# Ledger of designs, part 37: peptides against a protein of PDB entry 5HB3

Target 1, 150 residues: chain A of PDB entry 5HB3
Amino acid sequence: RQMQDRCMSEYNQRIRNAPEGSIDPFRMACYKIIGRCDLSNRSLDGLQTDVNDWIWLQFNLARETDRSLELAGESYGLAELQASIREIGLKHFPKTAAEDTNGSFGMFFYLQILAGMFEQAIAYLYPFSYVDAVHFAIALTYYGLLRPVD

## One batch from the design tools (peptide; aimed at target 1 F93 M107 L111)

Design b1_p24_6_s3 (made by RFdiffusion4, then SolubleMPNN; from b1_p24_6, 13 letters changed)
Fold by OpenDDE base, seed 3:
Structure b1_p24_6_s3 (fold): chain B 150 residues (1-150), chain A 24 residues (1-24)
Amino acid sequence: as target 1 above (150 residues)
Amino acid sequence: SLEERFKKWVEAGKKTLGEKIMAE
């Protein structure tokens, strides 16, 4: 893609020659999203973003591409996203019902569902809400997204 | 309803993501 190549070229030039933080944050966002530049940093620094923007960014950057054509550090797919979500869960979300006070476990459940981690999502939700976990499990099974335990 | 509970959970979790994850 001609546009992508141009973005990468400009990005590399600016990163090498411009002082840190001097580049327009919106331009940096374009380089990241369109040019897939610097995917190791999956945030939009210098921009007013909310959680929805963050979630959107994570999933839009996670693309299945030919890894042989990508530079080291620029490969980011579903597997990497899933790994990131696992890490987020371990660090920031309740692991047991006793640790939950406001229902924040639901967000981690939601993230896992979005990332296609269905079995893990159901297993996670089960100790927090048995009935809801069963309902989701039935629905996911019906659509062929969840494999029942043998 | 399940949908209402789910929405509540997501909203509660947004605080967690905003405060802890986006700040990293």
Scores: peptide ipSAE 0.311, ipTM 0.849, DockQ to the pose 0.751
OpenDDE base, seeds 1, 2, 4, 5: peptide ipSAE 0.301, 0.302, 0.303, 0.311; ipTM 0.845, 0.845, 0.846, 0.848

Design b1_p24_6_s4 (made by RFdiffusion4, then SolubleMPNN; from b1_p24_6, 14 letters changed)
Fold by OpenDDE base, seed 5:
Parts: structure tokens; sequence; C-alpha cells
Structure b1_p24_6_s4 (fold): chain B 150 residues (1-150), chain A 24 residues (1-24)
């Protein structure tokens, strides 16, 4: 707790008061990840990052905990992550097979699965690859992750 | 097989998503 509070304090201080160009982006990244500072900005500014880094960051910042127990002033849980993934899907992934390019739909399916959006993931995959969707549905059902339709 | 297809889909999607994210 003390360490996290220190991280938050230092992060806020540096963001507000540090001279331009003097902030170590790696340090700021550490404050964000460890201290959960400024969770409204889920990016690593000043660092050369790729899509893998972005994905990693989204999931690592998300905490599936009681919000009342969150140490940081800001909270970012599974619900927020899921909402973010929905938005990403709407903006960046194909809605229909006709819009698909090189099977990119699979990535959105994968993101939804990672975020526990199983029903939505299967529903999304079905029009692109119905056989695969059925296979995943069976598997998810077997492991109790997908609710069977009565 | 399914695994290979899935891998291909994910890789293709990462590339596409990366381009779009970086464009914003």
Amino acid sequence: as target 1 above (150 residues)
Amino acid sequence: DLEERFKKWVEAGKKELGEKIMAE
C-alpha cells in the first residue's frame, strides 16, 4: 500500500510538474502498471510499443476485484475491459464475412475469449466459421464456460 | 487444422489491429 501510494504520488507529481522531456517513459510505465495511475490512459506514452504490448497492457491493467478493495484511486476491472473490447470490435474488426480481410475476425474472437465474453465470442465467430464456432461452443460448454441454450 | 487456422487468424488480426491502433 505504501509503495503504491508513493507510485501514485510520484506519477501525479511528474505529470504535473516535470519539465518537458525530463520524464523517463519507462518509469512512468512502471507507475502506471504497478501503481495503476491514470487508468483512463491505457497506453505507454513515449515508448515504442506494438499491438502485443497494447493487448498485454489492457489485460494486465484490468483487475477483477471488488472496487471497494481497489488500492488505486481509479479502477479498471473486467467490466471496463469488456466494454473496451466491444468498442474495439465495433471500430476495427469486420462485422460480416464480406468485410473480413485475411481472417482478422479471429483476433477479435480471441480477444473476446480472453476477456471471458464467451457467448459473444461464439456468436461473433459463427457467421465467419460456423464449424469452428460449434467446436469452440462445445468445448466451452464442456468446461462450464458457456451456458447451453435450453 | 483448427489450431493452425486460429494462429493465422490471430496473426492477421494483430497486424490489422496494430495498424488501426497506431493510426489513432
Scores: peptide ipSAE 0.264, ipTM 0.832, DockQ to the pose 0.676
OpenDDE base, seeds 1, 2, 3, 4: peptide ipSAE 0.260, 0.255, 0.263, 0.255; ipTM 0.834, 0.832, 0.838, 0.831

Design b1_p24_7 (made by RFdiffusion4)
Pose (drawn by RFdiffusion4):
Structure b1_p24_7 (pose): chain A 150 residues (1-150), chain P 24 residues (1-24)
Amino acid sequence: as target 1 above (150 residues)
Amino acid sequence: HLSAHEDAEFAALFTTYLEEKEAE
């Protein structure tokens, strides 16, 4: 309780609202991770990072809590992470094979799998490659990670 | 949900990733 308060306040007063270009970029990153500061802006600004670093951070900052009482601030768990993956799908990725030329649909499928969006990930992949979708569904069904119809 | 900044960052990083794959 103490450390979360001190770390959150320290980050707001003496880092976010501090002179720009003064604070080490990695240090700000360390605070965002350790203290989960500013869950509203889950980016690694000031660092040479790629899409995999961005993806990692989304999961790294995610935490699951019992759905019974409040958290300090806004919650960020698997549910919120999935909601974010969904909008990224509509904005940046195609739904039909006609919209895809470079083979990028595989990235969105990969993102949905990471987030545990198994039903949606298989349904998304089938139009691009029904063979792979059929077999990935078999792999998931075997371990019990695919909700079937009654 | 993502902020406009986070979405834009993802789109820029993902475009760089695709360009690297095409170059290979």

Design b1_p24_7_s1 (made by RFdiffusion4, then SolubleMPNN; from b1_p24_7, 15 letters changed)
Fold by OpenDDE base, seed 5:
Structure b1_p24_7_s1 (fold): chain B 150 residues (1-150), chain A 24 residues (1-24)
Amino acid sequence: as target 1 above (150 residues)
Amino acid sequence: MLSEKELEEFEKLLKKAEEKRLAE
């Protein structure tokens, strides 16, 4: 907490006093990740990133903490991340095999798996690839990650 | 929830990823 407070203080000072573009983007990234500064912006400005970096960042910024102790805008846990992934799915990924034009369903499956949405991931994958869905279901069940159907 | 702007940023990254995949 002491470190976070220090980071927040330094971040605020820099954002107010530093000329635009003069702040090291890696330093700013550290303030964001370690200090949890400016969590309303969940991107790393000035850095070249990809989807893997993006999802990694989302997980790192997610916290399961007492929401009463955090600013409302900073209250973002696994549940909120999962909700965001669902929203991403609805907006940017095919819902059925018939809608699939570029084979992007695999990426959404991947995101759901990373987010711990195992049942939903398998259910989503099944109409696109029965074989793959079954294989993943078996594996997830073996490791106790897939809940049995009621 | 992520903002609409951040979702759009993700879309850009997704597009880039697809382009990379197609280029391989």
Scores: peptide ipSAE 0.282, ipTM 0.829, DockQ to the pose 0.720
OpenDDE base, seeds 1, 2, 3, 4: peptide ipSAE 0.282, 0.275, 0.279, 0.279; ipTM 0.828, 0.824, 0.825, 0.827

Design b1_p24_7_s2 (made by RFdiffusion4, then SolubleMPNN; from b1_p24_7, 14 letters changed)
Fold by OpenDDE base, seed 3:
Structure b1_p24_7_s2 (fold): chain B 150 residues (1-150), chain A 24 residues (1-24)
Amino acid sequence: as target 1 above (150 residues)
Amino acid sequence: MLSEEELAEFEKLLKKAMEKRLAE
C-alpha cells in the first residue's frame, strides 16, 4: 500500500510537471502495473509489445476490487476481460473452417483458454479440429474446469 | 469493455502477429 501510494504521488507529479514524452516508458509501465495508475488507458505507450504482452497486461490489470471504491473506468475484472476477448473474436478471427486462411483459429482458442472461457474455447475449436477439441475437453474435464452439459 | 482506442491498438498487434506468422 505504501508503494502504491508513492507510485501514485510520483505519477501525478510527473504527469503534471514533465513534458509529454519525457517520462521513461518502462517507469510508466511500472506505475501502471504496480501503482495501478491511469487504468483507463490499458496500453503501454512507447514500448514495443506483442499479443502475448497484451494479454499478460490485461490479466494483471484485471483485478476483482470493490467497484464502489474504484473510479469510473478503472473497474475492469475477469468478466470485462472475457467480454473483450469475445468481441475480439467476433471481429478478427474466423468463425468457420472455410474462413480460416492463415490458421489464426489457434490463437483465438489460446486466448479463450487463458481467459478461462473453457466451454466456449472447446466449442470454437471443434469445427476446426475435432481431434484436438476432444483431447482438450477430456483434459479440462479431468481437472474439473469443464462443466459437462447435463 | 475495452475502449475503441485500446481495441485499435490490439488490432495493430494482431496484424503484426499475423504478418510474422506468414513470414515463417
Scores: peptide ipSAE 0.233, ipTM 0.801, DockQ to the pose 0.657
OpenDDE base, seeds 1, 2, 4, 5: peptide ipSAE 0.224, 0.212, 0.230, 0.231; ipTM 0.797, 0.791, 0.801, 0.802

Design b1_p24_7_s3 (made by RFdiffusion4, then SolubleMPNN; from b1_p24_7, 14 letters changed)
Fold by OpenDDE base, seed 5:
Structure b1_p24_7_s3 (fold): chain B 150 residues (1-150), chain A 24 residues (1-24)
Amino acid sequence: as target 1 above (150 residues)
Amino acid sequence: MLSEKEEEEFKELLKKAEEERLAE
């Protein structure tokens, strides 16, 4: 808590007083990750990142906690992340096997699984690979993560 | 929800990842 408060204080001070581009990108990243500062902007400017870094960042910034108990001035939880994943899925990933040109469906399936969107993930995967979908469904059901159909 | 900028960033990262995969 003390570290978070310090980070927020420093972040606010620097954002208000520092010239644009003068803040060290790594320090900024620390403020975001540790201090949860400015969660509305989840980009790490000035840092070279890849898709894995992006994924890691999104999930680390997301908190499945009571918003009223969160120390951060901004709330960003799993629900918001799930909503974002749904949105990017609709826009940037194939909806059917016929639309799949590069096999990117696997990435969207992966994102949904990470986000706990198990039923949606299985439903999405099925038209691309029914065998894999069935296997995952069995596994998820075994661990009580997939809800049975009524 | 992702901002338009963040969404574009993600799209670019996906593209990069795909290109890297194809280059392997």
Scores: peptide ipSAE 0.375, ipTM 0.863, DockQ to the pose 0.813
OpenDDE base, seeds 1, 2, 3, 4: peptide ipSAE 0.318, 0.369, 0.311, 0.322; ipTM 0.842, 0.861, 0.838, 0.843; seed 1 fails the geometry check

Design b1_p24_8 (made by RFdiffusion4)
Pose (drawn by RFdiffusion4):
Structure b1_p24_8 (pose): chain A 150 residues (1-150), chain P 24 residues (1-24)
Amino acid sequence: as target 1 above (150 residues)
Amino acid sequence: SLVDQMHAEGATKLNELRALRDSL
């Protein structure tokens, strides 16, 4: 309780609203991670990072809590992470083979798998490669990670 | 950009998942 309050306030007063270019980029990153400060802007600004660093951060900041009472601020769990993966799909990735030329649909399928969006990930992949979709579904069904129809 | 990087990773990421599936 104490540390979350001190860390959150410290970050807002003496880092976010501090002189720009004065605070080490990595230090700001360490506070965002350790204290989960500013879950509204989950980016690694000021660092030489790639898409995999961005993805990692989304999961790294996610935490699951019992759905019974409130959290300090807004919650960020698997549900909110999935909602974010979905919009990235509509905005940046194709749904039909005709929209894809470079083979990028695989990245969105990969993202949906990471987020546990198994039903949606398989349904998304099938139009691009039914063979792979069929077998990935077999792998998931074997471990019980695919909700079948009754 | 970040979006370009995501498009560039598509084939690589799918192949990684294929290797993982085949190992199972």

Design b1_p24_8_s1 (made by RFdiffusion4, then SolubleMPNN; from b1_p24_8, 9 letters changed)
Fold by OpenDDE base, seed 2:
Structure b1_p24_8_s1 (fold): chain B 150 residues (1-150), chain A 24 residues (1-24)
Amino acid sequence: as target 1 above (150 residues)
Amino acid sequence: SLVDQMRELGQKKLDELRKLVESL
């Protein structure tokens, strides 16, 4: 806890007082990850990141703890992550095969799988790639991860 | 692999996604 408190203090101090452009983004990233500072901002400013980096960060920051113990507005668990992925999907990814111009459906499928949204992922993939959807469904069922839906 | 293909194809949307991700 002492370490976390120190991280929080240093993070806040730098955000408030550091001259523009002088903040070490790697140090700030460490505070974000280790100290769980400023959970309302779940991105790494000043660093070049990709989708893998982003999703990795989300999982590291996500906690299924008692909400009453978390600061108001900073609660973030798997449910919130899944909601974010749904939102991203609705806005930035094709909804049907007819809308798919660049094959980006695969990334959204990938994100859903990582977030444990298996049923939704399979349902989404099916119209884009029947064969792949069936194979994933079989595998997920084998491992007990896919739940049958009526 | 299929996963690699998915990553590659999705990377094209990364710039658009960044705008949303930063706001979440």
Scores: peptide ipSAE 0.024, ipTM 0.535, DockQ to the pose 0.090
OpenDDE base, seeds 1, 3, 4, 5: peptide ipSAE 0.012, 0.012, 0.022, 0.023; ipTM 0.383, 0.388, 0.525, 0.532; seed 3 fails the geometry check

Design b1_p24_8_s2 (made by RFdiffusion4, then SolubleMPNN; from b1_p24_8, 11 letters changed)
Fold by OpenDDE base, seed 2:
Structure b1_p24_8_s2 (fold): chain B 150 residues (1-150), chain A 24 residues (1-24)
Amino acid sequence: as target 1 above (150 residues)
Amino acid sequence: SLVDQMRELGVKKLEELKKLVKAL
């Protein structure tokens, strides 16, 4: 609690008072991760990041707790993350093989898998790559992660 | 492999994703 409070205090102070571009992005990232500061902004500004960095951050910030007990005053859980992934898919990834000009379907499949959206991921992949979808479906079923529909 | 393809495509798609992430 003490560490979290200190992180929150420092984060807020720097955000409000520091000149633009003067803030150490790594320090701010630490405050965000440890202190769960400003959960409405789940990105690391000023840092060179990739998709893996982004998804890692989302998981670290996500909490499956009662909102009433959230010290940060904001709630972000797996459900919200999954909603974000769905939104990303709708806006930035092909919905059908015919729409796939760049072959980017695999990345969206990957994001869905990471977010635990197994059924949706397999359903999405199937029209793009039947063989791969079947292989992943078998594996996910074997580990009890995929729930087939009758 | 599919994993390698995903990584390659991820790099290409990163900029588009960043735009959305900032908006969310």
Scores: peptide ipSAE 0.026, ipTM 0.514, DockQ to the pose 0.090
OpenDDE base, seeds 1, 3, 4, 5: peptide ipSAE 0.013, 0.019, 0.021, 0.014; ipTM 0.379, 0.367, 0.368, 0.372; seed 4 fails the geometry check

Design b1_p24_8_s3 (made by RFdiffusion4, then SolubleMPNN; from b1_p24_8, 9 letters changed)
Fold by OpenDDE base, seed 5:
Structure b1_p24_8_s3 (fold): chain B 150 residues (1-150), chain A 24 residues (1-24)
Amino acid sequence: as target 1 above (150 residues)
Amino acid sequence: SLVDQMKALGVEKLEEIRELVASL
């Protein structure tokens, strides 16, 4: 707790008082990840990141804890991540094959799989690629991850 | 790999996704 409080204090101080362009993005990233500072902003500003870095960060920040026990005063778990993925899908990815212009459906499928949204992922993939959806469904069922009856 | 293909096809959406998540 003491370490977290120190991180939070330094993070807030730098955000408020640092001259423009003087903030070390790596240091800020450390405060974000280790100190769990400013969890409402779940991105690494000022750093070049890819999709893997982004999703890695999401899982590191996501914790299944009661809000009352969260020292940061913010709660972010798997359910919130899944909700975010749903919203991302609604706004930024094709809903039907007819809307698909660049094949980005695969990325949204990937994000849903990573977030444990297996049934939704298969349902989403099915109209884009029937064969692939069936193969993934078989594999997920084999590992006990797909609940077709629910 | 299939995963790499999926990433390549959707990588242009990364910035939009990050902006959206930051606003949630």
Scores: peptide ipSAE 0.018, ipTM 0.473, DockQ to the pose 0.104
OpenDDE base, seeds 1, 2, 3, 4: peptide ipSAE 0.019, 0.012, 0.015, 0.019; ipTM 0.488, 0.383, 0.446, 0.503; seeds 1, 3, 4 fail the geometry check

Design b1_p24_8_s4 (made by RFdiffusion4, then SolubleMPNN; from b1_p24_8, 12 letters changed)
Fold by OpenDDE base, seed 4:
Structure b1_p24_8_s4 (fold): chain B 150 residues (1-150), chain A 24 residues (1-24)
Amino acid sequence: as target 1 above (150 residues)
Amino acid sequence: SLVDQMKALGVAKLQEIKEQVAAL
């Protein structure tokens, strides 16, 4: 808690008072990761990051805390992450096989799997790759992760 | 392109997941 408070203080101070261009983006990233600072902005500004970096950050920041204890503006849990992934999917990934020009469906499938959106992931994958969807469905069912809708 | 990179990564990760599942 003390470390978190310190990180938050430093983060806020730098954001507010640091001259433009003087902020080390890596340092700010550390504050964000360790201190969970500014959870409303879950991007690493000034850093070139890929999807793996992004998703890693999201999972690192996501916490299942009692909703009552988190300030409404800084709550970020699995549900919020899942919502974010859904939004990203709607914006950046093909919805149908016909829209899949670059084969990016696999990445969205992967993101959904990581976020525990198993049913949605399988449903999404099915029209793109039937065989793969079936294999994953079997595996997920075997491990009790897929809830068949009655 | 970013899309190509995402595609490549997605395919690679999908393959990795498949391999992991198959090993279980």
Scores: peptide ipSAE 0.029, ipTM 0.434, DockQ to the pose 0.564
OpenDDE base, seeds 1, 2, 3, 5: peptide ipSAE 0.025, 0.019, 0.022, 0.020; ipTM 0.464, 0.428, 0.425, 0.433; seeds 1, 3 fail the geometry check

## One batch from the design tools (peptide; aimed at target 1 V51 I88 L111)

Design b1_p25_1 (made by RFdiffusion4)
Pose (drawn by RFdiffusion4):
Parts: structure tokens; C-alpha cells; sequence
Structure b1_p25_1 (pose): chain A 150 residues (1-150), chain P 25 residues (1-25)
């Protein structure tokens, strides 16, 4: 309780609202991770990072809590992470094979799998490659990670 | 931002997408 308060306040007063270009980029990153500061802006600004670093951070900052009482601030768990993956899908990725030329639909399928969006990931992949969708569903169903119809 | 990540790393995202499909095949 103490450390979360001290770390959150320290980050707001003496880092976010501090002179720009003064604070080490990695240090700001270490505070965002350790203290989960500013869950509203989950980015790695000031660092040479790629899409995998961004993805990692989304999960790294995610935490699951019993759905019974409040958290300090706004919650960020698998549910909020999945909601973020969904909007990225509509905005940046195609739904039909006609919209895809480079083979990028695989990235969104990969994102949905990471987030546990198994039903949506298989349904998304089938129009691009029914063969792979059929077999990935078999792999998931074997371990019990695919909700079937009654 | 997330849009900057997906715009600036579009080639990398294409490549990862192809590698994912190759791994599944």
C-alpha cells in the first residue's frame, strides 16, 4: 500500500511533470512496469522498441484480480487487454482474403491467441486458411480451450 | 501510441504474420 502510493505519486510529480529530456527513458519505463504507473498510456516512449515490445508491455502490465471489490484507479486485466486487441483488429487488420496481400492477417491471429481469444481467433483465421484454422482448433479442443456449440 | 507502433512497424508485422502461417503449415 505504501510503495504503490509513493511510487505512483513520485512518478507523477518528479517524472511525468518533470523537465522533458531530463529523466532517463529507461528509468521511466522501469517505473511504469514496477509500479504499474499510468495504465492509460501503455507505451515505451523514448526507446528503440518494436511491435513485440509493445505487445509484451500490454501483458506485462495486465493483472487479474478477484471480481469482488475495487482497485486503486482503473483495473487492467485480460478483459481490458482483449478489448484493446479487438479495436486494433478493426482498425489495422483485414477480415477478408481480398483485403490482404502481404500475409499480415497472421499477426492479428497471433495477437488473439496470446490474449486467449480462442473462439474469435479461429473464426478470424478460417477465411484466410481453413486448413490451419481447422487444425489449430483441434489443438485447442484437445486441451479444452475452445468453447463448442451445444 | 498503438497506431504509431502498427504504422511504423508494418513490414515487421507483415513478416511476423507470414512466419506464423508458415509455422502453422
Amino acid sequence: as target 1 above (150 residues)
Amino acid sequence: SADDVFTEHADQIDEIGREVMDALT

Design b1_p25_1_s1 (made by RFdiffusion4, then SolubleMPNN; from b1_p25_1, 12 letters changed)
Fold by OpenDDE base, seed 4:
Formats: C-alpha cells, structure tokens, sequence
Structure b1_p25_1_s1 (fold): chain B 150 residues (1-150), chain A 25 residues (1-25)
C-alpha cells in the first residue's frame, strides 16, 4: 500500500510537472505496471511496443485484485479486459469467414482464449475453421472450461 | 492507443494468427 501510494504520488507529480517528453517512458511503464497508475490509459506512450507487449500489458494490468485494495480508484479486472477484447474484435478482426484474408482470426481467437472467453472463442472460430473449433472445444470440455449445452 | 497498435502491427497480427492456427492442428 505504501509503495502504491508512493508510485501514484510520483506518477501524478511527473505527469503534472514534467515537461512534455522528458519523462522516461520505461519509468512510466513501471509506475503503471507496479503501481497501477492511470489504468484508464493502457498504452505505453513513447515506447516502441509490439502486439506481444500490448498483450502482456493488458493481462498483467487485469488483476482480480480486491477492488477495496486498489487505491487507483479505477478497477481494471477480467471483465474490463474481456470488454476490451470484444471491442478489439469488432474493430480489427474479421467478423465472417468471407472477410478473412490473412488468417488474423486466429489471433482474435487466441486473445479470447487468453481472456477466458472460451465459449465466445469457440463460437467465433467455428465459421472460420470447423475442425479447429471442434478440436479445441473438445480440449476445453475435457478440462472443464467449456460447459456442454444440455 | 490500442487501435494504433493493431493498425501498425497488422501484418504481424496476421502472421501470429496463422501461427496460432498451425499450433491448433
């Protein structure tokens, strides 16, 4: 708690008082990741990040922390992450097999799986690749992650 | 922004998507 408070204080101070572009982006990233500062902005500005970095960041920030302990006033949990993934899907991934040109649907499937959106992931994958969807559904069912529809 | 990441790395995302599918098979 003390560390978090300190991080927030330093983060806020730097955002308010530091000249634009003078803040070390890596330091800011540390405040965000460790201190959970400014969770409304889940981008690492000023860093050359790739998709893997983005994924890593989103999942690390999405903690089932007791909302009561998060001083940051903003809760970013699994539900928020899942909502973000849904939005990303709507904007950046093919919705139908006809829209698929490069196999990017696999990535959205992967993101949904990572976010625990198993039913949605399978439902999404099914029209693109029946075989893959069925195989993965079997696996998920085996591990108790997919509920069979009675 | 998230949108910028996905737009900028579209080709990489496509590749990663294919890799995911390959691992499923």
Amino acid sequence: as target 1 above (150 residues)
Amino acid sequence: STDDVFEKHKEEIDKMGREVLEKLR
Scores: peptide ipSAE 0.456, ipTM 0.921, DockQ to the pose 0.914
OpenDDE base, seeds 1, 2, 3, 5: peptide ipSAE 0.438, 0.441, 0.443, 0.449; ipTM 0.917, 0.918, 0.918, 0.919

Design b1_p25_1_s2 (made by RFdiffusion4, then SolubleMPNN; from b1_p25_1, 13 letters changed)
Fold by OpenDDE base, seed 4:
Structure b1_p25_1_s2 (fold): chain B 150 residues (1-150), chain A 25 residues (1-25)
Amino acid sequence: as target 1 above (150 residues)
Amino acid sequence: STDKVLEEHKEKIDAMGREVLESLR
């Protein structure tokens, strides 16, 4: 708790008072990840990151914890992550097979799976690739991750 | 910010998408 509070304090001070470009982006990243500072901004400015880094950050910042026990000033749980993924899907990924040109639907499928949105992931994949959707559905069912559909 | 990241990495995302699909088969 003390560490987190300190991180938050330092983070806020540096953002407000530090000259532009003088802040070590890695330090800021530490505040973000460890201190859970400014969770509304889930990017690491000043760092040359790839999409994998971004994905890692999104999921690591998400906490599947009871909000009542959240010590951080801000909360970002699984529900918020799932909501974010839904929004991403609406904006950046094909909704129909006709819209798909580069196979990016596979990535959205992957993101949904990572976020535990199994039913939605299968439903999304189905119109793009029936065989793949069924195949993965069988696997998810085997591991008890997919709810039966009536 | 998310939008920017996704746009910047569109090609990589597409490639990863294809990789995911290949891994399913």
Scores: peptide ipSAE 0.355, ipTM 0.894, DockQ to the pose 0.887
OpenDDE base, seeds 1, 2, 3, 5: peptide ipSAE 0.315, 0.309, 0.328, 0.345; ipTM 0.880, 0.878, 0.884, 0.891

Design b1_p25_1_s3 (made by RFdiffusion4, then SolubleMPNN; from b1_p25_1, 13 letters changed)
Fold by OpenDDE base, seed 2:
Structure b1_p25_1_s3 (fold): chain B 150 residues (1-150), chain A 25 residues (1-25)
Amino acid sequence: as target 1 above (150 residues)
Amino acid sequence: STDDVLEKHRELIDKMGREVLEKLR
């Protein structure tokens, strides 16, 4: 708790008072990841990151902590992550097979699977690739992750 | 912003999407 408070204090102080470009972006990243500082901003500024890094960050920041116990005043758990993925899907990925031009629907499928949104992932994939959706549904059912519709 | 990151890496996202589909087959 003391360490987290210190991280938050240092993070806020540096963001507010440090001259632009004087802050070590790696240090700021550490504060964000370890100290859970400024969870509303889930990007790493000043670092050369790609989409894989972004995905990794989203999942690492997502912790199911009791809302009452999060010292950071901001809660970011699996539910919030899932909500974010839904929003991303609506904005950045094809909604229908007719809209698919580059095969990006596979990435949205993958994100949903990573977030445990199995039913939604299968439902999404089905109109794009029937065979893949069925195979994956069978596999998920076998592992008890997908409930068969009665 | 999330939107900026996704737009910046659109080509990579498309590539990764295709790779995911290839692994499923």
Scores: peptide ipSAE 0.281, ipTM 0.868, DockQ to the pose 0.903
OpenDDE base, seeds 1, 3, 4, 5: peptide ipSAE 0.010, 0.017, 0.012, 0.273; ipTM 0.361, 0.388, 0.407, 0.863

Design b1_p25_1_s4 (made by RFdiffusion4, then SolubleMPNN; from b1_p25_1, 13 letters changed)
Fold by OpenDDE base, seed 4:
Structure b1_p25_1_s4 (fold): chain B 150 residues (1-150), chain A 25 residues (1-25)
Amino acid sequence: as target 1 above (150 residues)
Amino acid sequence: STDDVLEKHKEEIDKMGREVLERLR
């Protein structure tokens, strides 16, 4: 808690007082990742990051921490991550097979799986690749991650 | 922003998507 408080204090101080462009983006990243500062902004500004970095960040920030322990008043857990992924899907990924041009639907499927959105992931994949969806559904069922509809 | 990341790395996302599918098969 003390470390978090310190991180928050330093983060806020730097955001408010540092000249524009003078803040070390790596340091800011550390505050975000370790200190969970400014979780509303889940991007690492000023860093050359790739998609893998972004994915890594999203999942690392999503913690089932007791809301009571997060001083920042911003709780970012699995539910929020899942909501974000849904939004991303609506904006940036094909909704139908007809909209698919480059196979990006696979990435959205992957994101949903990572976020534990198994039923939604399978449902999404099915119209794009029925075979893959069925195979993956079988696997998920085997591991008890997909509940069969009674 | 998330939108910026996804737009900037669209080609990479497409590639990764295809790779995911390849691993499923």
Scores: peptide ipSAE 0.449, ipTM 0.920, DockQ to the pose 0.914
OpenDDE base, seeds 1, 2, 3, 5: peptide ipSAE 0.433, 0.431, 0.420, 0.441; ipTM 0.916, 0.916, 0.913, 0.918

Design b1_p25_2 (made by RFdiffusion4)
Pose (drawn by RFdiffusion4):
Structure b1_p25_2 (pose): chain A 150 residues (1-150), chain P 25 residues (1-25)
Amino acid sequence: as target 1 above (150 residues)
Amino acid sequence: LSEPTAEQVDQMHAEGAEITAAMHS
């Protein structure tokens, strides 16, 4: 309780609203991770990072809490992470084979799997490659990670 | 919502190609 308050306030006063180009980029990153500061902007600015670093951060900052009472600020769990993956799908990725030329649909399928969006991930993949979709569904159903129809 | 940068979006397309190739292997 103490550390979260001190860390959150310290980050806002003496880092976010501090002279730009003065604070080490990695240090700001360490505060965002350790203190989960600024869950509204989950980026690694000022660092040479790639898409995998961005993906990792989304999950790294995610935490699950019992759905019974409030959290300090806005919650960020698997539910909010999935909502973010969905909008990235509509904005950046195709839904039909005609919209895809480079084989990028696989990245969105990979994202949906990471987020546990198993039903949506298989349904998304089937039009691009029904063979792979059929077998990945078999793998998931075997462990019980695919909600079937009654 | 947080989103990848433009450069990272381009990388997602290249990474997706590699993932698709691994899936078909």

